# Peptides against a protein of PDB entry 3HUF, part 15

Target 1, 320 residues: chain A of PDB entry 3HUF
Amino acid sequence: MWIIEAEGDILKGKSRILFPGTYIVGRNVSDDSSHIQVISKSISKRHARFTILTPSEKDYFTGGPCEFEVKDLDTKFGTKVNEKVVGQNGDSYKEKDLKIQLGKCPFTINAYWRSMCIQFDNPEMLSQWASNLNLLGIPTGLRDSDATTHFVMNRQAGSSITVGTMYAFLKKTVIIDDSYLQYLSTVKESVIEDASLMPDALECFKNIIKNNDQFPSSPEDCINSLEGFSCAMLNTSSESHHLLELLGLRISTFMSLGDIDKELISKTDFVVLNNAVYDSEKISFPEGIFCLTIEQLWKIIIERNSRELISKEIERLKYA

## One batch from the design tools (peptide; made by RFdiffusion4, then SolubleMPNN)

Design b2_p22_3_s2
Fold by OpenDDE base, seed 5:
Structure b2_p22_3_s2 (fold): chain B 320 residues (1-320), chain A 22 residues (1-22)
Amino acid sequence: as target 1 above (320 residues)
Amino acid sequence: EEEKKKKEELKKKAEEIEEKLI
């Protein structure tokens, strides 16, 4: 989200969030959803127009800012952004930091980008929330991204957490739910005058982790917990592969269960399968190999003695 | 006074989230 602040009390000592939309900036406007009052004798009554675009798909993957357009409103002394005079038709900016000078005002408006990118676990929730979140200047998507700051889990009471949720947790993303999204949708008016009134997603995350026994106390409890073990998996999911890498596993990939030969069995401690393949192929599993689902593996890795549990299970099945 | 009211409304919304998270 874009945040503005300014020196010399020209913004009354307050920080403001700018959501996607259009703002008239000047000395003789009242602060509201479409106006920014700036207190200086050197600023025109109506001085500039700011327009913030909704996030692009690229912004979700890069954590880049919503495009920020500045137009001077035919003022005597113009508008500058990053020491450059704004062109007559206006200019657009993708820099994370903007120093906006209105006329001869000795103080600048500083605009800075606070990255917030929300990944969704399922397309249904994305479809429900994407429009509203984009109108808050929050990029949204389904795919993993290095720019992802938050992950929305679906709260179904009594269901196991998904692979996406497991991976998001190990990546140290802030896991949130629909209740947080609902709250976030209600803050738009409250943050017009004070950007500090944004909801703390980290508190929501702490409560999710505390109240769900399917989460370990920290990602660090699971990261590299299976170092030295080797697994094989179907080459079907990048998130599953990355999850297993974060556990410290050596991973081999195969295209079908028919590719599991004696050589692979000799080099592999266990095979990781998705639920659908595990359930459908359980009768056709090769002898002498330990097959489990990611969800079964997760139940083991959240235990403090995960290495001992895995070792015992491997031994039991290799000598059975 | 208006800032105090906004902070109280924010606190109430945070409590409502916490109740849904328990």
Scores: peptide ipSAE 0.000, ipTM 0.251, DockQ to the pose 0.015
Fold by OpenDDE base, seed 4:
Structure b2_p22_3_s2 (fold): chain B 320 residues (1-320), chain A 22 residues (1-22)
Amino acid sequence: as target 1 above (320 residues)
Amino acid sequence: EEEKKKKEELKKKAEEIEEKLI
């Protein structure tokens, strides 16, 4: 989200969130959803127009800012952004940091981009929330992204957590739920005067983890917990591969169960399968190899003795 | 004083999460 602060008291010492929309900036406007009052004798009554665009799809993958447009409102001394005079038609900016100088004001408005990018595990939830979150200047998507800061867990009653949720947890992404999204949707008016009134997602995350026995105490309990073990997996999911890497596994990939030869078996401690392949191919599993799902693996890795449990299971199946 | 310290710790943890995501 865009946050503005200012040097001196020209913004009354307050930080403000700027959501997508248009703002008239000046000395003689009242603070509201479309106006930013700036207290300086050097600033025009109506000085500039700020326009913040909604996030693009590219912004979701890059964590880049919503486009920030600045137009001078034909003022005597103009407007500058990053020491450059704003053009007559206005200019657009994609930099994460903007120093905005209004006329001859000795104090600048500092706009900075705070990265917030929400991944959804469920396409139906994305469809429900994306529009509202985009109107908050929050990029949203389904695919894994290095820019992802928050992850919306798919809540299915009585189901195991998804691979996406497991991976988000190990990546130390803040896992959130629908209650947090609902709260975000209501704060738009309350945060106009004080950006510090933004809800803390970390409290939501702590409550999710505390109330769900499918999570370990911390990501650190699982990261590299399986160092020294080797697995093979179907080349199906990047998230699954990255999850297994975060566990410290040596990973071999194969295209089909038929590609699992004696050489691969000799180098592999276990085979990781998705649920569909595991359920359909149970009868076709190679002899002497431990096959399990990611969800079964997850149930083992959240245990305090995960290494011992896996070792026992490998031994049981190699000598069966 | 304790609420201020808790806010600073939460801010620092948020910054540490942001720094690990860069």
Scores: peptide ipSAE 0.000, ipTM 0.254, DockQ to the pose 0.025
Fold by OpenDDE base, seed 1:
Formats: structure tokens, sequence, C-alpha cells
Structure b2_p22_3_s2 (fold): chain B 320 residues (1-320), chain A 22 residues (1-22)
């Protein structure tokens, strides 16, 4: 989201979030959803127009800002952005930091981009929330992204957490739920006066972790917890592979169960299978191979003695 | 009152994450 602040009390010492939309900036406007009052004798009554675009699909992957358009409203002394005079037709900016000078005002409006990108693991929830979140200047998507800051957990009572949720947790992404999204949608008016009124995702996250026994106390308890072990996995989702990497596992990939030869078995402590393959092949697992699902592995990883538990299961199956 | 207190506690914890993400 874009945040603006200014020196010399020209914004009344307040920070403000700018959501996608159009804002008239000037001395003789009242602060509302489409106006920004700036208090200086050196600025015009109506001085500039700011237009913030909704996020692009690219912004979800890059964490880039919503495009920021600035137009001077035919003022005597013009408008500058980053020491450059704004053109007669207006100019568009994709820089994360903008110093906006209105006329001869000695104080600048400082605009900075606070990155927030929300990943969903559920396409139905994305479909419900994407439009509202985009109107907050928040990029949204289903695919893993290095720019992802938040992950929406689907609350199904009594269901195991998804691989996406497990991976988001280990990546130290803030896990949120529908209650946070609801709260986020309601604050749009309150943040006009104080950008610090933006709802906290962390408390939602802390409450999710505290109230769900499927989460460890911290990501650090699980990261590299299986260092020194080796696994083989079916070439499944990238998230599953990255999850196993974050556990510190050496990973070998195979394309089919038929690729599991004696050489692979000799180099592998256990095989990670998806639920469908595990359930179908459970009767036909080769002797001496420890096979488990990601969800079964996760249940071991969240235990304080995960390494001992894995070692005991490997030993039990090697000597059976 | 409980909803207001929950909102303030939520706000305080966001400030704590923002300090860790900067």
Amino acid sequence: as target 1 above (320 residues)
Amino acid sequence: EEEKKKKEELKKKAEEIEEKLI
C-alpha cells in the first residue's frame, strides 16, 4: 500500500494510507476518500491530482508498487516528483519512494510503498476476496511468490493444514484467516486520518498458531530440523519440494514409483508420497522403504523429538 | 469494549511485525 507522510506539519503530523483511487491534493480541500488537505501558504487551493492504480498481476510476483500517477492542476509553480517537474499531461511512477514537492512549498510529501502481497491456497477464497483486496492496493494470487507477505489459511474445522500453509509457515509468511480479511475490509475509512490504524495481521497469526496444535511454536523449531536425512519424492508441487528443502532434507526426485531402484533406496532414508499415491500403493510398497505423506511427515516435524521419531521409524523398517 | 481492546492488541502486534520486516 502507499503511505504518505510530510515534513513541517503540512499533513498535520499524520501519516495516511492511499488506496487505489483518485485524490485531489491542495490547501482548500477537506480530507476524505478522494481529497488530501495540505496545509501550506505556498500551495494552491487545488494543486495536484494523485491517481493510484489497482495492482497488476506482475506486482504480485515482484512486490512492486501500484502505479502512482501525479498531475499538476495547472498551478503557477507546478509539481515536482523526485526533483523532476511533472509533465503537462501528468507522469506515472513505479518507484517505491516518491518525494512530491507542491509548488514552492519547502516541505515535501514523502510517499513510500509498504509491500503487502496475499497468497491464497484456495481458489474459491481468492475469488471472494481478490476484488476487495485489489481495491486496497494489495496484490493477490494462488501461486507461490517471493513477494508474498501474507498467506490465507482456509479454516476447515477438523481438517489438516495444507502443504501451502505448512510452507507459508516455514517461509515466515504471516498466516491469516477470513477474520483478518473481514477486518482489513472495514478499516478503509479509519486509515484516512491515521495510517497506524491498519489492522495487524500478526495478532491473527499468533491466534491461529496458539489455537491450532498443527503448528509448532515457531518456524525456527522446524527449519533444518531434519538436516542430515535424505528423502526421495515424486515430482509434485514446487511448494512440497521447497517445504522439504526448508526442513534441511537432501531431496532426490523421481517421476514414477518404478524409478525407485535399489540405488535410490540405498541413498534414501524415506520416501515422501502424495496422499493419492500413498493410499493407492500402500499395499505394494517395496520392502525396506519407509514411505509417508507430507501430512504424516508434518505431524512428526511438529514434535520436539522429530529427529528421534524419524530415526526410530527408519530403523524399524530397515530391520523388518 | 472487548472488541476495542482486541483491535488495540491487534494494532500493537502489527507494529511489532513491521519493526521485524524493516
Scores: peptide ipSAE 0.000, ipTM 0.246, DockQ to the pose 0.021
Fold by OpenDDE base, seed 2:
Structure b2_p22_3_s2 (fold): chain B 320 residues (1-320), chain A 22 residues (1-22)
Amino acid sequence: as target 1 above (320 residues)
Amino acid sequence: EEEKKKKEELKKKAEEIEEKLI
């Protein structure tokens, strides 16, 4: 989201969130959803127009800012952004930091980008929330991205957490739920005057972890917990691969169960399968192969003695 | 005694996980 601050109390000493939309900026406007009052004798009554675009699809993957357009409203002394005079038709900016000078005002408006990108685990929830979140200047998507700051899990009471949720936890993404999204939707008007009124997602995350026994106390309890072990997996999802890497596993990939030969078995401590393959093939697993699902592996990983548990199961199957 | 108790707790947790894998 864009946040503006200013020197010399020209914004009344407050920070303001700018959501996607159009703002008239000047000395003789009243603060609302489409106006920014700036208190200076050196600025025009109506001085500039700011236009913030909605996020692009690219912004979800890069964590880049919503495009910020500045237009001077034919003022006597013009408008500058980063010491450059704004062109007659307006100019667009993709820099994360903007110093906006209105006319001869000695104080600048400082605009800065606070990155917030929300990944969804479920496409139905993305479809429900994406439009509203984009109108807050928040990029949204389903795919893993290094720019993601938050991850939405669905509260299904009694369901196991998904691989996406497990991976989001291990990569230290703030896990949130629909209750936090609902809260975000209510604050849009209140944060116009004070950007500090933006709700803290960390409180939502703490409550999720505290109330769900499927989460370890911290990502650090799980990261590299299986260092020195080797696994084989079906080439199914990038998230599953990245999850196993974060556990410290050496990973071999195979394309089909028929590729599980004596050579692969000799190099691996266990085989990770998806639920559908595990359920269909459980009866046909050869003797001496430890096969498990990611969800079964996660149940071991959240235990304090995960290495001892894995070692015991490997030994049981090697000497059977 | 504390090491023996911790070893028994670890053994019980291992059995509970084995029962969930089967």
Scores: peptide ipSAE 0.000, ipTM 0.205, DockQ to the pose 0.005

Design b2_p22_3_s3
Fold by OpenDDE base, seed 5:
Formats: structure tokens, sequence, C-alpha cells
Structure b2_p22_3_s3 (fold): chain B 320 residues (1-320), chain A 22 residues (1-22)
């Protein structure tokens, strides 16, 4: 989200969030959803127009800012952004930090981008929330991205957490739910005068972890916990591969269960399968190999003695 | 404090320049 602050109390010592939309900036405007009052005699009654665009698809993958357009409103002394005079037709900015000078005012408006990118685990929730979140200047998507800061978990009581949720947790992404999204929808008017009134997603996340026994206390409890073990998996999911890599596993990939030969069995400690393949092919598993699902693996990983548990299961199957 | 006083001085000089040009 864009946040503005200013020197010399020209914004009354307040920080403000700028959501996607258009703002008239000047001395003789009243603060509202479309106006920013700036207190200086060196500023025109109506001095500039700020336009914040909605997030692009590229912004979701890069964590870049919503495009920030500045137009001078035909003022005597113009407008500058980052010491450059704004052109007559306006200019657009993608920098994360903007120093906006209105006329000859010796104090600048400082605009800065606070990155928030929300990944969704399912397309239904994305379809429900994307429009509202984009109107808050929050990029949204389904695909994994290095720019993701938050991940929406669907609260289904009694369901196992998804591979996406497991991976988001290990990536140290803040896990949130629909209750947090509902709360975000209510803050739009309250944060006009005080940007600090934005809800803390970390409180939501702490509550999710505390109330769900499928989460370890920290990602650090799981990261590299299986260092020195080797697994094989079907080359089906990039997220599953990255999850197993974060566990410290050496990973071999195969295209079908028929590719699991004696050589692969000799080099691997276990095979990781998705639920569909595990359930359909369990009768066809090669002898002398430990096969499990990612969800079964996760149940072992969240235990404090995960390495000992896995070692015991591998030994049982090698000597059976 | 000195930097704030210098900024206030520049603001006043800017105000006086605007009043002369209006």
Amino acid sequence: as target 1 above (320 residues)
Amino acid sequence: KKEEEEKKKKEKEAEELEEKLI
C-alpha cells in the first residue's frame, strides 16, 4: 500500500494510506477519500492530482508498487517528484519512495510503498476477495511468488492443511484467513487520518498457529529437519518440490511409478506421492520402498522427533 | 532545531515571494 507522510507538519503530523483512486491535493481541500489537505501558504488551493492505479499482475510477482501518477493542476510554481519537475500532462512513477514537492514549499510529502501481496490457496476465495483487495492496492494471485507476504488459508475445521499452506508457512509467509480479509474491508475509512489503524496480520497468524495443531511453533523447527535423507517424487508440483527442498531433502524426480527401479530404491529413503496417486496405486507399490503422502510426511515433520520417527519407518520397511 | 528554523525561514521567504507575485 502507498503511505504518505510529510515534514514540517504540512500533513498535520499524520500518516495516511493512499488506496487506488484519485486525490486532489491542496491547501483549501478537506481530507476525505478523494482529497488531501496540505497546510502551507506556498501551496495552491488545488495544487496537484495524485492517481494510484490498481495493482497489475506484474506487481504480484515483483512486489512493486501500484503505479503513482502525479499531475500539477496548472500551478504557478509546479510540482516536483524526486527533484524532477512533473510534466504538463503528468508523470507516472514506479519507485517505492517518492519525495513530492508542491510549489516552493520547503517541506516534502514523502510517499513510500509498504509491500503487501496476498496469495490464495483456492480460486474460489480469490474470486471472492480479489476485487476488494485490489481496491486497497493489494496484489493478489494463486501462483507462488517470492513477493508474497501473506497467504490465505481456508478455515475448514477438521481438514488437513494443504501443501500450499505448508509451503507458505515454511517460506515465513504470514498465514491469514477470511476473518482478516473481512477486517481489511472495514478499515478503508478509518485509515484516512491514521495509517497505524491498519490491522496487524501477525496477530491473526499467531491465533491460527495457536489454535491449529497441524502447525509447528516455528518454520525453523521444520526447515532442514530432514537434512541427509533422500526422497523421490513424481514431477507434478513445483510447490511440493520446493516444500521438500526446504525440509533439506535430496530429491529425485520420476514421471511414473514404473520408473522406480532397484537403482532408485537403493538411493532413496522414501517416495513422496500426492493423495490421488497414493490411493490409486498403493496396491502396485514396489517392495522394499517406503511410500507416503505429503500430508503423512507433514504429520511426521511437525513432531519434535521427526528424524527419529522417519528413521524408524525406513528401517521397518528395509527389514520387512 | 537549526534545520527546522532554516526550513521555517525558507517557508516564510516562499510566502513573501507568492504574495509579491499575486
Scores: peptide ipSAE 0.033, ipTM 0.607, DockQ to the pose 0.172
Fold by OpenDDE base, seed 1:
Structure b2_p22_3_s3 (fold): chain B 320 residues (1-320), chain A 22 residues (1-22)
Amino acid sequence: as target 1 above (320 residues)
Amino acid sequence: KKEEEEKKKKEKEAEELEEKLI
């Protein structure tokens, strides 16, 4: 989201979030959803127009800012952004930091991009929330992204957490739920006066982790916890592969259970299968290898003695 | 003063979380 602050109390010592939309900036406007009051004798009554675009699909993958358009409203001394005079038709900016000078005001408005990019675990929740979140200047998507800051966990009572949720946790993304999304949808008015009134997602995250026994106390408890072990997996999802990498596993990939030969078995401590293959092929598992699902592996990893637990299961099947 | 120090501490913890994501 865009945040503005300013020197010399020209914004009354307040920070403000700018959501996608159009703002008239000047000395003689009242702060509301479409106006920014700036207190200086050197600023015109109506000085500039700021227009913030909704996030693009590209912004979800890059963590780039919503496009920031600045237009001078035919003022005597113009408007500058990053020491450059704004053109007569206005200019658009994709820089994360904007120093906005209104006329001859000795104080600048500083605009900075606070990254917030929300991944969803399922398309139904994305479809429900994407429009509202985009109107907050928050890019949203389903696919893994290096720009992802937040992950929406699906609350199904009595269900295991998904691979996406497990991976999001190990990536140290802020896991959030529907309650946080509801709260985000209500804050538009309160954050006009004070950007610090933005809901703290970390409090929501701490509450999720505390109240769900399927999470360890921290990602650090699980990261590299299985260092030195080797696994084989079906080449089914990038998230599953990346999850196993974050556990410190050496990973071999195969396309079918028929590709699991004696050579692969000799180099592999266990095989990780998806639920569909595990349930359908349970009778046809290769002899002398431990096969488990990602969800079964996760239940072992969240235990403090995960290495001892996995070692015992590997030994049990080597002697069976 | 305590709320402002706790706010700065939370901002710094958030910045340290952002720096660990880069």
Scores: peptide ipSAE 0.000, ipTM 0.266, DockQ to the pose 0.026
Fold by OpenDDE base, seed 4:
Structure b2_p22_3_s3 (fold): chain B 320 residues (1-320), chain A 22 residues (1-22)
Amino acid sequence: as target 1 above (320 residues)
Amino acid sequence: KKEEEEKKKKEKEAEELEEKLI
């Protein structure tokens, strides 16, 4: 989200979140959803127009800011952004930090981008929330992204957490739920005066983890917990591969169960499969190798003695 | 539209006058 602050108390010592929309900035406007009052004698009554665009799909993958347009309202001394005079028709900015100088005001408005990108595990939830979150200047998507800061877990009652949720947890992404999204949708008016009034997602995350026995106490309990073990997996998902890498596994990939030869078995401690392949191909599993699902692996990983549990299962099937 | 343009013009003229006094 865009946050503005200013030097010399010209914003009354407050920080403000700027959501997508248009703002008239000046000395003689009242603070509301479309106006920003700036207190300086050197600033025009209506000095500039700020326009923040909704996030693009590219912004979700890059963690880039919503486009920030600045137009001078034909003032005597103009407007500058990052020491450059704003052009007569206005200019657009994609920098994460903007120093905005209004006329001859000795104090600048500092706009900075606080990265917030919400990944959804469920396309139906994305479809429900994307429009509202985009109107908050929050990029949203389904696919994994290095820019992802928050993850909305799929809540299915009585089901294991998804691979996406497992991976988001190990990546130290803040896992959130629908209750947090609901709260975010209501704050738009309350945060006009103070950006610090934004709800802390970390408290939501702590509550999710505390109330769900499918999570370890921390990502650190699982990261590299299987160092020294080797697995093989179907080349099906990058997310599953990255999850297994975060566990410290040496990973071999294969295209079909028929490609699992004696050489691969000799170098592999276990085979990781998705649920569909595990259920359909269970009769065709290679002899002498431990095959399990990611969800079965996760249930072992969250245990304090995960290494001992996996070792016992490997031994049981190598000698069966 | 004309009245709003004339109001904006007067606001701008008043603004330019205030900026001349600074």
Scores: peptide ipSAE 0.025, ipTM 0.448, DockQ to the pose 0.031
Fold by OpenDDE base, seed 3:
Structure b2_p22_3_s3 (fold): chain B 320 residues (1-320), chain A 22 residues (1-22)
Amino acid sequence: as target 1 above (320 residues)
Amino acid sequence: KKEEEEKKKKEKEAEELEEKLI
């Protein structure tokens, strides 16, 4: 989201979120959803137009800002952004920090990008929320991205957390739920006056972790917890691979259960399977190797004695 | 104190610039 603040109290000491939309900036406008009042005698009654675009798909993957357009409204002294005069037709900016000088005002408006990219675990929730979040200048998507700041967990009571949720947790992404999204939808008008009224996602995250026994106390409890162990996995999910890497596992990949030879078994402590393969192929598992699902692995990982538990299961099958 | 003095100096320079523009 774009946030503006200014020097010399020209924004009345307030910080403001700018959502996607168009704003007239000037001395003689009233603050509302489409106007920004600036208090200086050196600023024109109507001085500039700011236009913030909705996020692009690229912005979800890069964590880049919504495009910020600035147009001078034919003022005597013009408008500058980052010490450069805005062109007659307006200019567009993708920098995360903008110093906006209105005419000869000695105080700048500082615009800065607060990165917020929300990943969804399921397409149904994305379809429900994407439009509203995009209108807040928040990029949204389903795919993993290095730019993701938040992850929406689906509240299915009594379901195991998904691999996506597990990975988001270990990646230190702020896990949120539909309650936080609902809260975000209500603050749009209040944050016009005060950007500090933006809800704290970290409090939502703390509440999720506290109320769900499927989470460890911190990602640090699980990161590298299986260092020194080796696994093999079916090459089906990059997210599953990255999850296992964060556990400190050495990972070998295979294409089918038939590719699990004696050499692979000799170098591998256990095999990680998806639920479909695990359930269908239980009768055909390679002899002498521990096979489990990611969800079964996760249940071991969240225990304080995860290494001892895994070692015990490996031994149970090597000597069976 | 030093930041407040610099702020007050910039405000005064702004006022002097405004008086020259009237």
Scores: peptide ipSAE 0.032, ipTM 0.594, DockQ to the pose 0.339

